# Peptides against a protein of PDB entry 8BZL: the designs that were tried, part 70

Target 1, 228 residues: chain A of PDB entry 8BZL
Amino acid sequence: SYDRAITVFSPDGHLFQVEYAQEAVKKGSTAVGVRGRDIVVLGVEKKSVAKLQDERTVRKICALDDNVCMAFAGLTADARIVINRARVECQSHRLTVEDPVTVEYITRYIASLKQRYTQSNGRRPFGISALIVGFDFDGTPRLYQTDPSGTYHAWKANAIGRGAKSVREFLEKNYTDEAIETDDLTIKLVIKALLEVVQSGGKNIELAVMRRDQSLKILNPEEIEKYV
Target 2, 242 residues: chain B of PDB entry 8BZL
Amino acid sequence: SRRYDSRTTIFSPEGRLYQVEYAMEAIGHAGTCLGILANDGVLLAAERRNIHKLLDEVFFSEKIYKLNEDMACSVAGITSDANVLTNELRLIAQRYLLQYQEPIPCEQLVTALCDIKQAYTQFGGKRPFGVSLLYIGWDKHYGFQLYQSDPSGNYGGWKATCIGNNSAAAVSMLKQDYKEGEMTLKSALALAIKVLNKTMDVSKLSAEKVEIATLTRENGKTVIRVLKQKEVEQLIKKHEEE

## One batch from the design tools (peptide; aimed at target 1 T76, target 2 E21 S152 N154)

Design b1_p20_3_s3 (made by RFdiffusion4, then SolubleMPNN; from b1_p20_3, 7 letters changed)
Fold by OpenDDE base, seed 3:
Structure b1_p20_3_s3 (fold): chain B 228 residues (1-228), chain C 242 residues (1-242), chain A 20 residues (1-20)
Amino acid sequence: as target 1 above (228 residues)
Amino acid sequence: as target 2 above (242 residues)
Amino acid sequence: PYVPRPERPFVDSPYPELYE
């Protein structure tokens, strides 16, 4: 059976391992990204941390560089590998090109990495999708999504993970120029979008904000509650 | 589901990695290992299952391994896999020490091994390691630490946790009895005995069937000590009197 | 264009932590 081999084409042209990896992503916690005018916002469903677990070790939003951050859905261990590779590339780019990466560049790098893992008989696909946000050197906010296939696109807003469909539907209805007119409104939009699928309100949301010429800021629960 | 369990780790149609899940299942049949973080130290407690009278070498610690001067681990799962991983941990720690002239931070060591574990779930021709680990350590960044890792390469920090046989029940008991901010090493030891007494598949808990190690700080140095059998007996006795 | 298969029902894993 073709689905037993590591990423081969079926007779009907399907890459089953890639499709199945996408199913793994759907099991992941929901992540949402929104591009505002001068802000990019990532929000993730915070899984109830086990009572005895250290919250510090559970991160679904991470910085790739000073100007780029990423949220993911799917296999956490796979994500760590991708994140590490991306971080190394960001630093390498700074050294070789003497400029930070563009958000598109690092997204393409990640996408290429994922694609290569779909075209090797010795590897399975990465079981992750990622939302990559940040600012280019010219101050332009960017949002990209990549999936297990290595496909990537630019977005105004998007979502990944188990609640992605509902969140996307919400964003399609509510993402307007007016809704992102201010930084605060943009943050509110992300929170409202996540609340479509997240139970128990703001306590179960992790929110990260990157403003123009500022570093990534992860909001604390009290700060999030101000927007709810 | 059954179609995807016979070969290299691949995704099922449902997006599951069955080989990783099966590795975790195998760990569920292994001896119980507990870790508890206290304010003044951290401990590992592990079940000894292979008490063979004919064993020529009295293994002082069959399931608890010293990794370096600041870290130790316990293992649940396939012994041969555990030996490979513990050796790798030691090598990683030593390489770091040589390169940076300071001990590797606890989380970095855990992460390094977890990346290896992950690779064995992604690369063809390899199977997942059938091992979960508990790590105890101290570093200057976060002080006393307890980590757990599984065959997938996932890890997390914990105040208290359990792996191996009856781990779910043990974790439940730990959640009930663990007092955040008030846990002393002494109380942690008592809690470990309490939980093991209830979760081990033995009629009576005996010191010969339990390994306990503590990690403390004395005079600015980390001290890793495996408790003597008599000390463990005393802990068990104390528990029975309560 | 790559068209994925229709969404499959979520199958609960005894190890949900693997897919978080």
Scores: peptide ipSAE 0.367, ipTM 0.776, DockQ to the pose 0.691
OpenDDE base, seeds 1, 2, 4, 5: peptide ipSAE 0.087, 0.266, 0.300, 0.314; ipTM 0.514, 0.664, 0.768, 0.710; seeds 1, 2, 4 fail the geometry check

Design b1_p20_3_s4 (made by RFdiffusion4, then SolubleMPNN; from b1_p20_3, 8 letters changed)
Fold by OpenDDE base, seed 4:
Structure b1_p20_3_s4 (fold): chain B 228 residues (1-228), chain C 242 residues (1-242), chain A 20 residues (1-20)
Amino acid sequence: as target 1 above (228 residues)
Amino acid sequence: as target 2 above (242 residues)
Amino acid sequence: EYVARPEKPFVESKYPELYE
């Protein structure tokens, strides 16, 4: 009975709907984020686009602002809601504070939004986790992860989605200062990490790169193949 | 699974939204709707199941709805839900036009409705809409467009797709016969008839059982036209002769 | 950090695209 109540704790302190939302995330395509020295990289498992589907409408990595981008795993429609709200907040912040958001700020905003959806009986949790990367105005690269509960943490590297465990294990072994010494090495690390769970190399990977003082760049398949 | 399928806003232990899945399942039993994008236009073809002799043929459109001057949609699923959603689409489009003094871009209209659909999957006291939609349209940004949306609030753009009864088979046929970059509206119409003929659960395809609308550009204006029964009959006849 | 329950056996959805 407790698992059907959105806002009710179990006797042992579980919020089952949040946990089950996390299970929805595990069904999602794998996403990986890595913070380099002067670069942040997001990689996602690209599911085969159905024949006749417009690839333009299939996006797993999106910009929240000029200095922040996000990858997600889980319910796509839920993600769209979160993304839209985050974008509005980013613009609002620019207008009211006259500076871009910090990556932590927008992450906290998203996390707070998610948390509220865990505490209202009239709302189910968002079925998404997100990797949020970008640069603070001081040029510091950041990577955050948030989950359906509204928790968030800063990471050097992390992964979400169905292959997250394997990718994280790889990153734990291979994330070193040497491995992120250059932008290219950082990108290579992300690709190698994704290849733990993705077959057929560059065709099934989408990569987004943000360098210091540069806009988000989505790599094309040919560019990705250079790192494979 | 049965313990978690009765509530609209509940995740199952494995992270599934069963009410959304069940809504999609219900749509699978609805009349077939096809959309095909061509170089010179886009079309919707829909199965008409509710045929009554006393219906006024001049005004009767069961599955295809004009949304504005640049967009139309077809619906598979619960009719009452469809009416609500199509009305909402029209309102959204008009509000945008009023606010910006230009037509709403096609994808923006689709996403606006999809956000509504999503909300009905997340907020308590609501059920998912038992409706999938195909959208056809033209805008200055992307030209002719075809979109599909489902009860979850997911959507995607397509060159050709199908919803409703036997949609999987229809999609397979479309994949086989659709020629990217070479599709004319004429060929698209022929393809639509071909696919409907094979996917509709009828012994013989008839014009009375099919609604077809085309969206084209003429003199810098969008033209949405529902084909007359005679025109549809001619298309069917041509198909039978091949 | 929030610790999720162990995964339970389940049948795959007919609509995996919902969760992608």
Scores: peptide ipSAE 0.372, ipTM 0.801, DockQ to the pose 0.532
OpenDDE base, seeds 1, 2, 3, 5: peptide ipSAE 0.340, 0.288, 0.360, 0.179; ipTM 0.795, 0.699, 0.771, 0.554; seed 5 fails the geometry check

Design b1_p20_4 (made by RFdiffusion4)
Pose (drawn by RFdiffusion4):
Structure b1_p20_4 (pose): chain A 225 residues (1-47, 50-199, 201-228), chain B 238 residues (1-200, 205-242), chain P 20 residues (1-20); non-standard residues A62 YCM
Amino acid sequence: SYDRAITVFSPDGHLFQVEYAQEAVKKGSTAVGVRGRDIVVLGVEKKAKLQDERTVRKICALDDNVCMAFAGLTADARIVINRARVECQSHRLTVEDPVTVEYITRYIASLKQRYTQSNGRRPFGISALIVGFDFDGTPRLYQTDPSGTYHAWKANAIGRGAKSVREFLEKNYTDEAIETDDLTIKLVIKALLEVVQGGKNIELAVMRRDQSLKILNPEEIEKYV
Amino acid sequence: SRRYDSRTTIFSPEGRLYQVEYAMEAIGHAGTCLGILANDGVLLAAERRNIHKLLDEVFFSEKIYKLNEDMACSVAGITSDANVLTNELRLIAQRYLLQYQEPIPCEQLVTALCDIKQAYTQFGGKRPFGVSLLYIGWDKHYGFQLYQSDPSGNYGGWKATCIGNNSAAAVSMLKQDYKEGEMTLKSALALAIKVLNKTMLSAEKVEIATLTRENGKTVIRVLKQKEVEQLIKKHEEE
Amino acid sequence: FKYESVADESTLEYLNEKLD
């Protein structure tokens, strides 16, 4: 089979294929995640008439207690999502517990890292925001990128214009903003309205303590706008 | 040998996949192919690129392929690649029926083939398939459905779409004329002739298939030349 | 006219540039 080293070091210690994978992420639609007190919220920018909205969603459930949003190559994302879904079931089988948000994040990050050091393969061209709750009810938000690095965040953005949205969230992520569920959702919509020039072209989802993923209707989003 | 390896599965500096983009270029030079969803069925309209006089026409169709009892598809791009992929679609549909004893839902069949196409872009060092497909079908979950896939493995559901030559012009005509939720098969047939009239008229140059439900069973039929010639006459009056 | 597909944004940009 094909064994060509695709990801290699360059002078100065750069891994060019990974950096190029990061560029693919910037070409992706904006995704925003905010961790609240008892709620986590994901929002995504949408790119069209005659298209079935159900089929092209950027927010996916990995397990009953974990879901994710992504930016970048949509085909690569389907592969990573299905790999994570299979791992969530393997964990329930072996440990008899649902996966922690951290566990599945570590798994997705290590999968991505393997694709930066394996022969015959290019890196995954996606970043992911992963949200959910732990056994003790603690809300979580993690980010993964193509290099395999992962971190936890109070709030974050990925994809096109992520730097601007991040700077907005830095000034606006306060206790007042995450005091209630309505204000937590509102902060995500405001963060997206910063780069979407829009309001009717946004998808949003909410996850509450042990209550599973709820995707908001267009009519419910129009009320906030 | 590293010297002769064209490296078909790498990123460009901008995060692009060049072989995928070049494959899409090949599809844009293929025969026009469009699909329209209506309340009582789904249809595929395709430009025949085999319009030579000395051709025999031995099959019931040239560009429209039956995948299983409830599904059909049409292709744009490299014909040989399309043969490999359509054979694989039939195999996936049969593997699902064997396992679950029920027909494969349409989206599950599209996802399964797209995973194969995505793998060719990430590993193996091979050129990708130069094929875009339109899928039409019916399942107990979502009823009548229309899907499109492209060489990278991306797919989406559509009420109407077009692939191949002059598809941008065709998508424009569909946005204007498609009445969302009010389309019947007869009106969708009229719109298909209207769209192919601009982007290309003769019955020998077009191929039309319809998918409907009759007595709880799916019917996939290629329209005879007589029915197509009558549809072309009905439009010229408009 | 602009080309429309389920393709990734970078692919759509590349194809639309060629059509110009």

Design b1_p20_4_s1 (made by RFdiffusion4, then SolubleMPNN; from b1_p20_4 with F1Y S10G L15I D20K)
Fold by OpenDDE base, seed 3:
Order: C-alpha cells, then structure tokens, then sequence
Structure b1_p20_4_s1 (fold): chain B 228 residues (1-228), chain C 242 residues (1-242), chain A 20 residues (1-20)
C-alpha cells in the first residue's frame, strides 16, 4: 500500500503522507497572519488551558530571530523541531553572512526542510503549517505560509488550522488598504478575523505584534481586549 | 483505523499518528504517577506495582529517578523504554553541566528529551517510546517546576498532574482539591495520598506500594529525598484518620 | 462559524480526550 510505508507516489500521483499531514494541520488550532504597512501581526486561537496547566508552556507563536517570528498549526512536537532548526539557521546566517536572514530566506529554509522529509526514506512529513512574519533588512514587512509539502508563498494575509477557511474568507472580504492603514487597524483586523472562529472574545486569543525596527511583542489579554 | 499499524509511524488518512496514540494507551495501563507543585517544594508520588518478594534487590526507587542534583522524574509505561529515556536525561544534563558549568534549566532538559521522543515518531524504523514522564525540578529561572511529557514529544508545565492508570480521575481530584497559591509541601503530600488512595486499583493503600519523592531547597541547595516507608505509612495513617 | 477551542492534535490533552 502506497500510504503505509514511506512518502511515495500513488498510482494517481498523490503523496498521501503529505495529504494526511495536511489533515493533521487542519485539526490544529487556528492561526492568522496579516501584513500591515509597517507592522506584521500573528494571532492564534488559544486553546483552553487546563486549570492546573502552566500557560507559559502553551505557546503557538515564537521568535525565530529578532526580525522573524512564526505561528504554526498542527503537531506541536513537530513544530518545535522546525523552530529549533530555523533558529539555528538564523544564527548561522548572521555569523556567516553578517546579516540577519530575510523572511523569504528562512521561509525557504523551512520549506526545504519540510520537502526533504517528504522525500527521504524512513521519514514522515512534518505535520505542521506555519505562518512566518517579519521584516527584511530594508524594513519591508513580509508574511509567508508553508505547509507539510514544503511549498511556500508570500501573502498579504492568511490563516492556517481548523478555522482557516472561515478566517480566510473573512480576510478576503475585509483586507483592504484602509483596513491596514494604521497599526491599530491591522491589529483589529487580525482579532476580528480570529473572532470568526474563536469563542469568548479576547481571552482565547494570543496575539503577537512586530513593528518595524522593534522586537516581537506578545500582547497581554488586557491589551487585546482594548481592540475588541 | 488499524490499517496504519506500520512499523514506521505514519499519518492516517485523517491525520492521526496511531502509533503515538497506541503508545499512550499503553501508558494508561501503567502504574499511577502524580506530581504536585507547592510553594516550598515539589513532589512525585508513584504507584509501585512490581512487588516481587523474590527479588534479590529491593529497588529503593523503581519509578522515581534522580536526574541530577536539581531534577527528578517519574515514569509511566514500558520499563525498558523508561530506562533508556532516564539514562538519556542524565546524559543530557551532564553534558550541559560540563559545557556550561551550570545546571541545565529544567524546561531545557525536558525539551531535549521531548525532541528525542518526537524523532522516534518521525524517523523510519523507530516506534514511539511507550513512556510518559513527570519531571520535578528547581532552577534559578522559574524556581520549583513540574512538567509532563508524552510519547509524541509534547510537554507542558503543571501545578499538579497525573499519568498512568486512572490519570483522568486523579486529575479531576487534583483540580478540586488543589489550592492555588496556598499549597504547602505538607498539604501536597496529603493531597497525593488522598488521590492515590482513590485512584490506585488496590483495596487498601499501603506504603510498600507507593514511592514518594520531594524536592526542596535547603540553604540554597536543592534536596531530593525519597520518603522512607515509615514516613509514607504515617502519611497514609493520617489520611485514614481524617 | 464560532466554536470552542479544542486541544491541539498530538497534545496530551487531545490524546486523553480521544482515549476517553
């Protein structure tokens, strides 16, 4: 059976393990990314933290470097591996090239890593999609999306995970130049987009903001509620 | 679907890793392990199932392992897998100490092992480890800590949690009785006994069937102590009197 | 469509819910 051993082509040309990995992503918590004029924003559906669980250990948004951050949907353990590899690459690039990575560069690196895991014997695909945002050295905000296949594209706005379809539909209707005219409006857009699929308002949203020449900022619940 | 029970962990059509789920199912049949975080310490309490009268060496601790001077863990699942993972934890901690001349942060040690676990879910010719772990520790960054990890390579920090047999019921009880911000090590020990008494599949809780370790700070040093059987008996007796 | 957040696939919480 072509779907049981390794990532191989089916007779009809499908890579079933990749497709199945995409199904794993669809079960993940929803993440949204929006590129503004001078801001990039990531929002993630915050799963209900168990009463006795430390919220600190439940994060879906992480920094890859000072100028790049990532949100993911799918298998958390798989994501951790990708994040660690990406962080190492970011540091390596700084050491060897003496410049931080471009958002496209690190996205391509992650995509290449994922692709290799779809082609190598004895490996399964990563069960994650990622939204990668940040700023290039020239100050240009960027948003990229990757999937388990190792494909990647640049976006103005996108979503991944279980609510991605609804969020994308919202973004397609509401992403305009006016909607991203200010940083605050861009943040509001992300929150509104997530609220299409997230119940209980801002308490169930994790939001990260990166402004030009600024570090990643994770908004606290009180800050998020100001935009709701 | 049982169709994807391959030697290599692969995705099912619906995006599930059944080998990981099956590993977790196996852990559900293992002896109960509890972890409770207190203001002044952290503890592990584990069910001791292998009471073999004919064992030549009474293992002082069957389920609780000291990892370094600042961390210990308990295991639920396949013993052989547990031995491998606990050895790896010790090696990772030692390598870090040698490299950086300071103890490894608790979460970093947990993460390092979780990356290994994850690898065994992704690389061919490997099966997931049939082991969940509870970690207790102290570091200068976060103080007393309790973590849980599973065969998938996921982990989380906890105030109180349980793995193994009847873990869901135990967690429910912990949620009811755990007092946020008011938990002392003494109260945590009492809570551990209370929960074990209800969750262990035994007619009567006995000290021979329970291992308890505490991690405290004394004079700026971490102290990991396995309770003596007599101490555990006293805790059980106290619980029975209440 | 609004729905309640569920545990992420592969997490301990997710698996525990599925094993129930």
Amino acid sequence: as target 1 above (228 residues)
Amino acid sequence: as target 2 above (242 residues)
Amino acid sequence: YKYESVADEGTLEYINEKLK
Scores: peptide ipSAE 0.012, ipTM 0.582, DockQ to the pose 0.181
OpenDDE base, seeds 1, 2, 4, 5: peptide ipSAE 0.000, 0.000, 0.014, 0.000; ipTM 0.591, 0.490, 0.710, 0.494; seeds 2, 4, 5 fail the geometry check

Design b1_p20_4_s2 (made by RFdiffusion4, then SolubleMPNN; from b1_p20_4 with F1Y S10G D20K)
Fold by OpenDDE base, seed 5:
Structure b1_p20_4_s2 (fold): chain B 228 residues (1-228), chain C 242 residues (1-242), chain A 20 residues (1-20)
Amino acid sequence: as target 1 above (228 residues)
Amino acid sequence: as target 2 above (242 residues)
Amino acid sequence: YKYESVADEGTLEYLNEKLK
């Protein structure tokens, strides 16, 4: 079956393994990213943490470097591989180029990695989409999305995962210059967007913010509740 | 039968490379890209399918890529594959420039990539690239040039051609309307709009759905320019008035 | 944009080197 064959075209020109990987992403927890004026915000739907599970191990938002972070939807194990490689590349870039990566650069790296896994018959696609946010060294906030195919685009705002459609629809309606005029408004926009698909308010949201010339900050539930 | 089409780099009993053919099918479903060679320039026109309000405006060109100062390309097919190939084109061009201290001739760049494409059809464990490219360029050897390459690694020079959705119909229209030796860039632009209007599966052609780049020579320098939306709108309007 | 990749097995660069 063509749909079971890794990295082969169907007779009608489809890469079913890539499409199925995209379906795996759609089953993932929702993640949203918004680029503000001087802030980038990532929000992720928290899955109910099992009793006795360490909440620290369930983080879906991670730093790739000091100036770039990523949220993902899909297979956590696949994401770990991508994250680790991206981190190594970020460090390598700093060593070789003597500058941090641009958000576009690391996105392209991740995208190329994903693409390669769609073209080798010995490998399956990564079952992840990612939202990659950060700041270029010129201070420009950036948001990129990648999918299992290795495509990537820059966004003002986007969402991935199970609730992505609803969240995107919300963002399309509500993302305005006024809505991102301040950092707080930008954060509020992300929270409101996630609340379209997340039940029980701020307790089920993981939120991270990166401001210009600042490190990634993960907001605690109490901080999130201040925006809701 | 399924064994031949499920494995890359295997000939069928009929001598067909099904994975290459299937890659071409993938391209057939992609947005339309056309190229037209004129006496005073060359152009690419591409269908823009991904129009999202939340896209960052930085993406002036979704399907048209500048390769170097003298060349650009348009892609039809899998976007991720296209990104890999366009990056490779840039690297090849840069390496040549560094090695020979002159820009790579257009056909040589095309050939270099085509060899890579071909290799992905011949070496085990790889699938063909699901991408066709149109290349526009200028060099001192042949002047303005237009090339097309496909997943097999085949390429050819063209006066006008089309890849992607409804490419066959587009090529037919180009054959009818292309005037050899008399094609100006202005007339080529008009022809591009005419063909896109007929071949794109849209009720009305809009500037937001069309990306056009021109390559010209000004004062002994190559100028690659992506037309602004307003310019494309004007071209569409002119076509509607005819 | 410029992208420099390490020529490892399975990459375009590796393949390109092999063709050479």
Scores: peptide ipSAE 0.006, ipTM 0.482, DockQ to the pose 0.137
OpenDDE base, seeds 1, 2, 3, 4: peptide ipSAE 0.005, 0.005, 0.009, 0.036; ipTM 0.595, 0.489, 0.588, 0.737; seeds 3, 4 fail the geometry check

Design b1_p20_4_s3 (made by RFdiffusion4, then SolubleMPNN; from b1_p20_4, 7 letters changed)
Fold by OpenDDE base, seed 5:
Structure b1_p20_4_s3 (fold): chain B 228 residues (1-228), chain C 242 residues (1-242), chain A 20 residues (1-20)
Amino acid sequence: as target 1 above (228 residues)
Amino acid sequence: as target 2 above (242 residues)
Amino acid sequence: YLIESVADEGTLEYLNKKAA
């Protein structure tokens, strides 16, 4: 059957392995990204950590470099491979170009990596979508999204994973210039968006913020509760 | 029988490359792209399907890509494959410029990419690119040019052509209405709107759903311009009044 | 046909199929 063949077209022109990888993403925990004026915010739903699981091992928001971070939905093991490759590229870029990557550059790198895994026999697509946020060297905040196909786009706000539809619908209604006028309002927007699909408030949300010329800050539950 | 379509880069007993044909089928479902060559310029017109309110202001056309100062392309098919190919086109063009200190001739750029496409149909462990491209350009050798390439690595120069959804119907309309030797850019724009209005799967053609780029020569320089929404609206309005 | 360039045999075959 054509759906069992890796990286081949079906008679009707579909890449079923890419489509099935997209289905794997839809089963993943919800992630949200919002670009503010001088801030980028990532939020992820926390899955109930199994008893005895170290919470540190379940982080869904990862720094790629000092100026770039990523959230993902889908297969955690696949995400680890992408994150590691992206980190190496960020460091390589600093060494060879003597400047940090732009958010677009590293997004394109990740997208190209994903695309190659859709076009090489013996390899399946990555079962992940990613939200990539950060600041360019000129201080411009950026948000990008990638999918298993290797497609990427720039966004003002977006969501991925199981609750993405509901969160996106919320963002389409509530993302305005007034709603992102301040850093605090932008953070509130992300929290409110996640609360459309996450029960029990701030305890089940992982939230990270990056401000201009600042490192990634992961908010603790108490800090999140102040915005609820 | 199904054994021949499950493997990349093999011929059927009938001599068909089914993976290439299936890639072409994928393109047939993509948004429509038109190219028209005029005496005083070349244009690309493409259907815009992905209008999302939360997209960052796409300063760049969704489907029309500038390759260098003298060339642009439009794409029908898999977006990720398109991004890889458009990046490769830019790299090839830039390498040529650095090596020869002059812009790459249009056909040479098209051929270089077509060789890559062909390789992905012949070498094991690869699938064809699910992408067709239209190329517009100007060079000192042939002037204004329009090319089409497909997943097989085949290409051809055209006076007018279409790729993507309803491309066969569009080509038929272009054959009927294209006036050889008399096509101005203004007439080409009107023709593009006429064809898109009939071939796009929309109830009414709107400027939000159409991207148009023109390539002209001004003062000995190539000018690639994406039409503003208001300009496209005027073209649509003019067509509705005729 | 709206072809301007001399195409190879493979291109011609494709174009003929598209025109049919």
Scores: peptide ipSAE 0.027, ipTM 0.481, DockQ to the pose 0.029
OpenDDE base, seeds 1, 2, 3, 4: peptide ipSAE 0.017, 0.053, 0.025, 0.024; ipTM 0.588, 0.508, 0.580, 0.727; seeds 1, 2 fail the geometry check

Design b1_p20_4_s4 (made by RFdiffusion4, then SolubleMPNN; from b1_p20_4, 6 letters changed)
Fold by OpenDDE base, seed 5:
Structure b1_p20_4_s4 (fold): chain B 228 residues (1-228), chain C 242 residues (1-242), chain A 20 residues (1-20)
Amino acid sequence: as target 1 above (228 residues)
Amino acid sequence: as target 2 above (242 residues)
Amino acid sequence: YEIESVADEGTLEYLNEKAK
């Protein structure tokens, strides 16, 4: 039945499908986000790209708009749906409000979308968490995280996916004003954080940076190695 | 737990989608399909399993479908599901052409179908399509392209890949023999025959059991051609002589 | 054989288990 209730409360008040979706996220490749002073950085663990696979088609970091990008952990196809919806909203916002979305706004939109999929009959939750970074129109760097439940919070730094715990522990110890004093130091912080869980060094890291009033930049492996 | 594999596609306690996994299992039992990207073209090679003596000798493509003038696909899995998806691909491509007055880029067509596949893994009353696809195509953005998609709605671009029966072994062989940057269509055809000969569960590879299509560019136009049985026979013979 | 595919991590684990 198309109207089947999939996500329902257990007798003890749990939404199991949401919890299980979170387990799917925990199986996903690790993603890290760090907010610097004038930069936001996303790093993702590269799944070993198959030798014969086109790397172009293996991207875990994507732009939602000129001022917002996201990384995700969990089901790739689910993420694509969320990304597409978010992109449409970003464009719509520009047209209707005549300003780009704030990072909080688009995060809230994504969160609301996820929440609806936890409450609508015949739908399973999205099996993704996301790190959403960018700049508000006033130039303020922002980092938000969403999970399958539709919750969201602002962070200075955070991680999602299989290695999130270790990465967060690293960030809790090492995220200081001194550590993010420059763009380069901020980038280094992200790389070092990912190296806590990523094998084979910088070759297995996808890294993206967004600086104030600049577009998203994906770093190539050689550029990443510079910071190691 | 059987509770999570028997219902509409939902998460298991471990975060798995069992219906997708089971669809993948079904595809693993389907006939082998290969795709190989060359410098001067791209090809699909597929195992033909439904050889019926009572069928009219009209050579038909069982597993290779032309999608538009610039793209074709091969399928591994449930035939009825494949028919639905290939029809949808054609419709998507046609709608795009009508709307934008240009052919749909290859990856966009793949993505559009993958979004449909994904939906069938998320919405109630739906089951995953029991089909994986290989797509070959040409567009002005990326030239010759090869893509693979699975029941989850995931996809990726490849230089060479395989779906269906013994796909893992086939991919291993492709990894060994594929020469990046040096692959001609001729060499790709030979490689396809080599891999199929080793991976198909047949005593002897024969032309009647293999379908091959090539996609090339001639005079600024895409040409999709299904090889004639005699051509396939020649390829097999050449392989046997080596 | 290690299975290389576009599958999600959970599915890939399943495929690899079956391939053993």
Scores: peptide ipSAE 0.397, ipTM 0.747, DockQ to the pose 0.808
OpenDDE base, seeds 1, 2, 3, 4: peptide ipSAE 0.000, 0.009, 0.009, 0.016; ipTM 0.497, 0.591, 0.501, 0.486; seeds 1, 2, 3 fail the geometry check

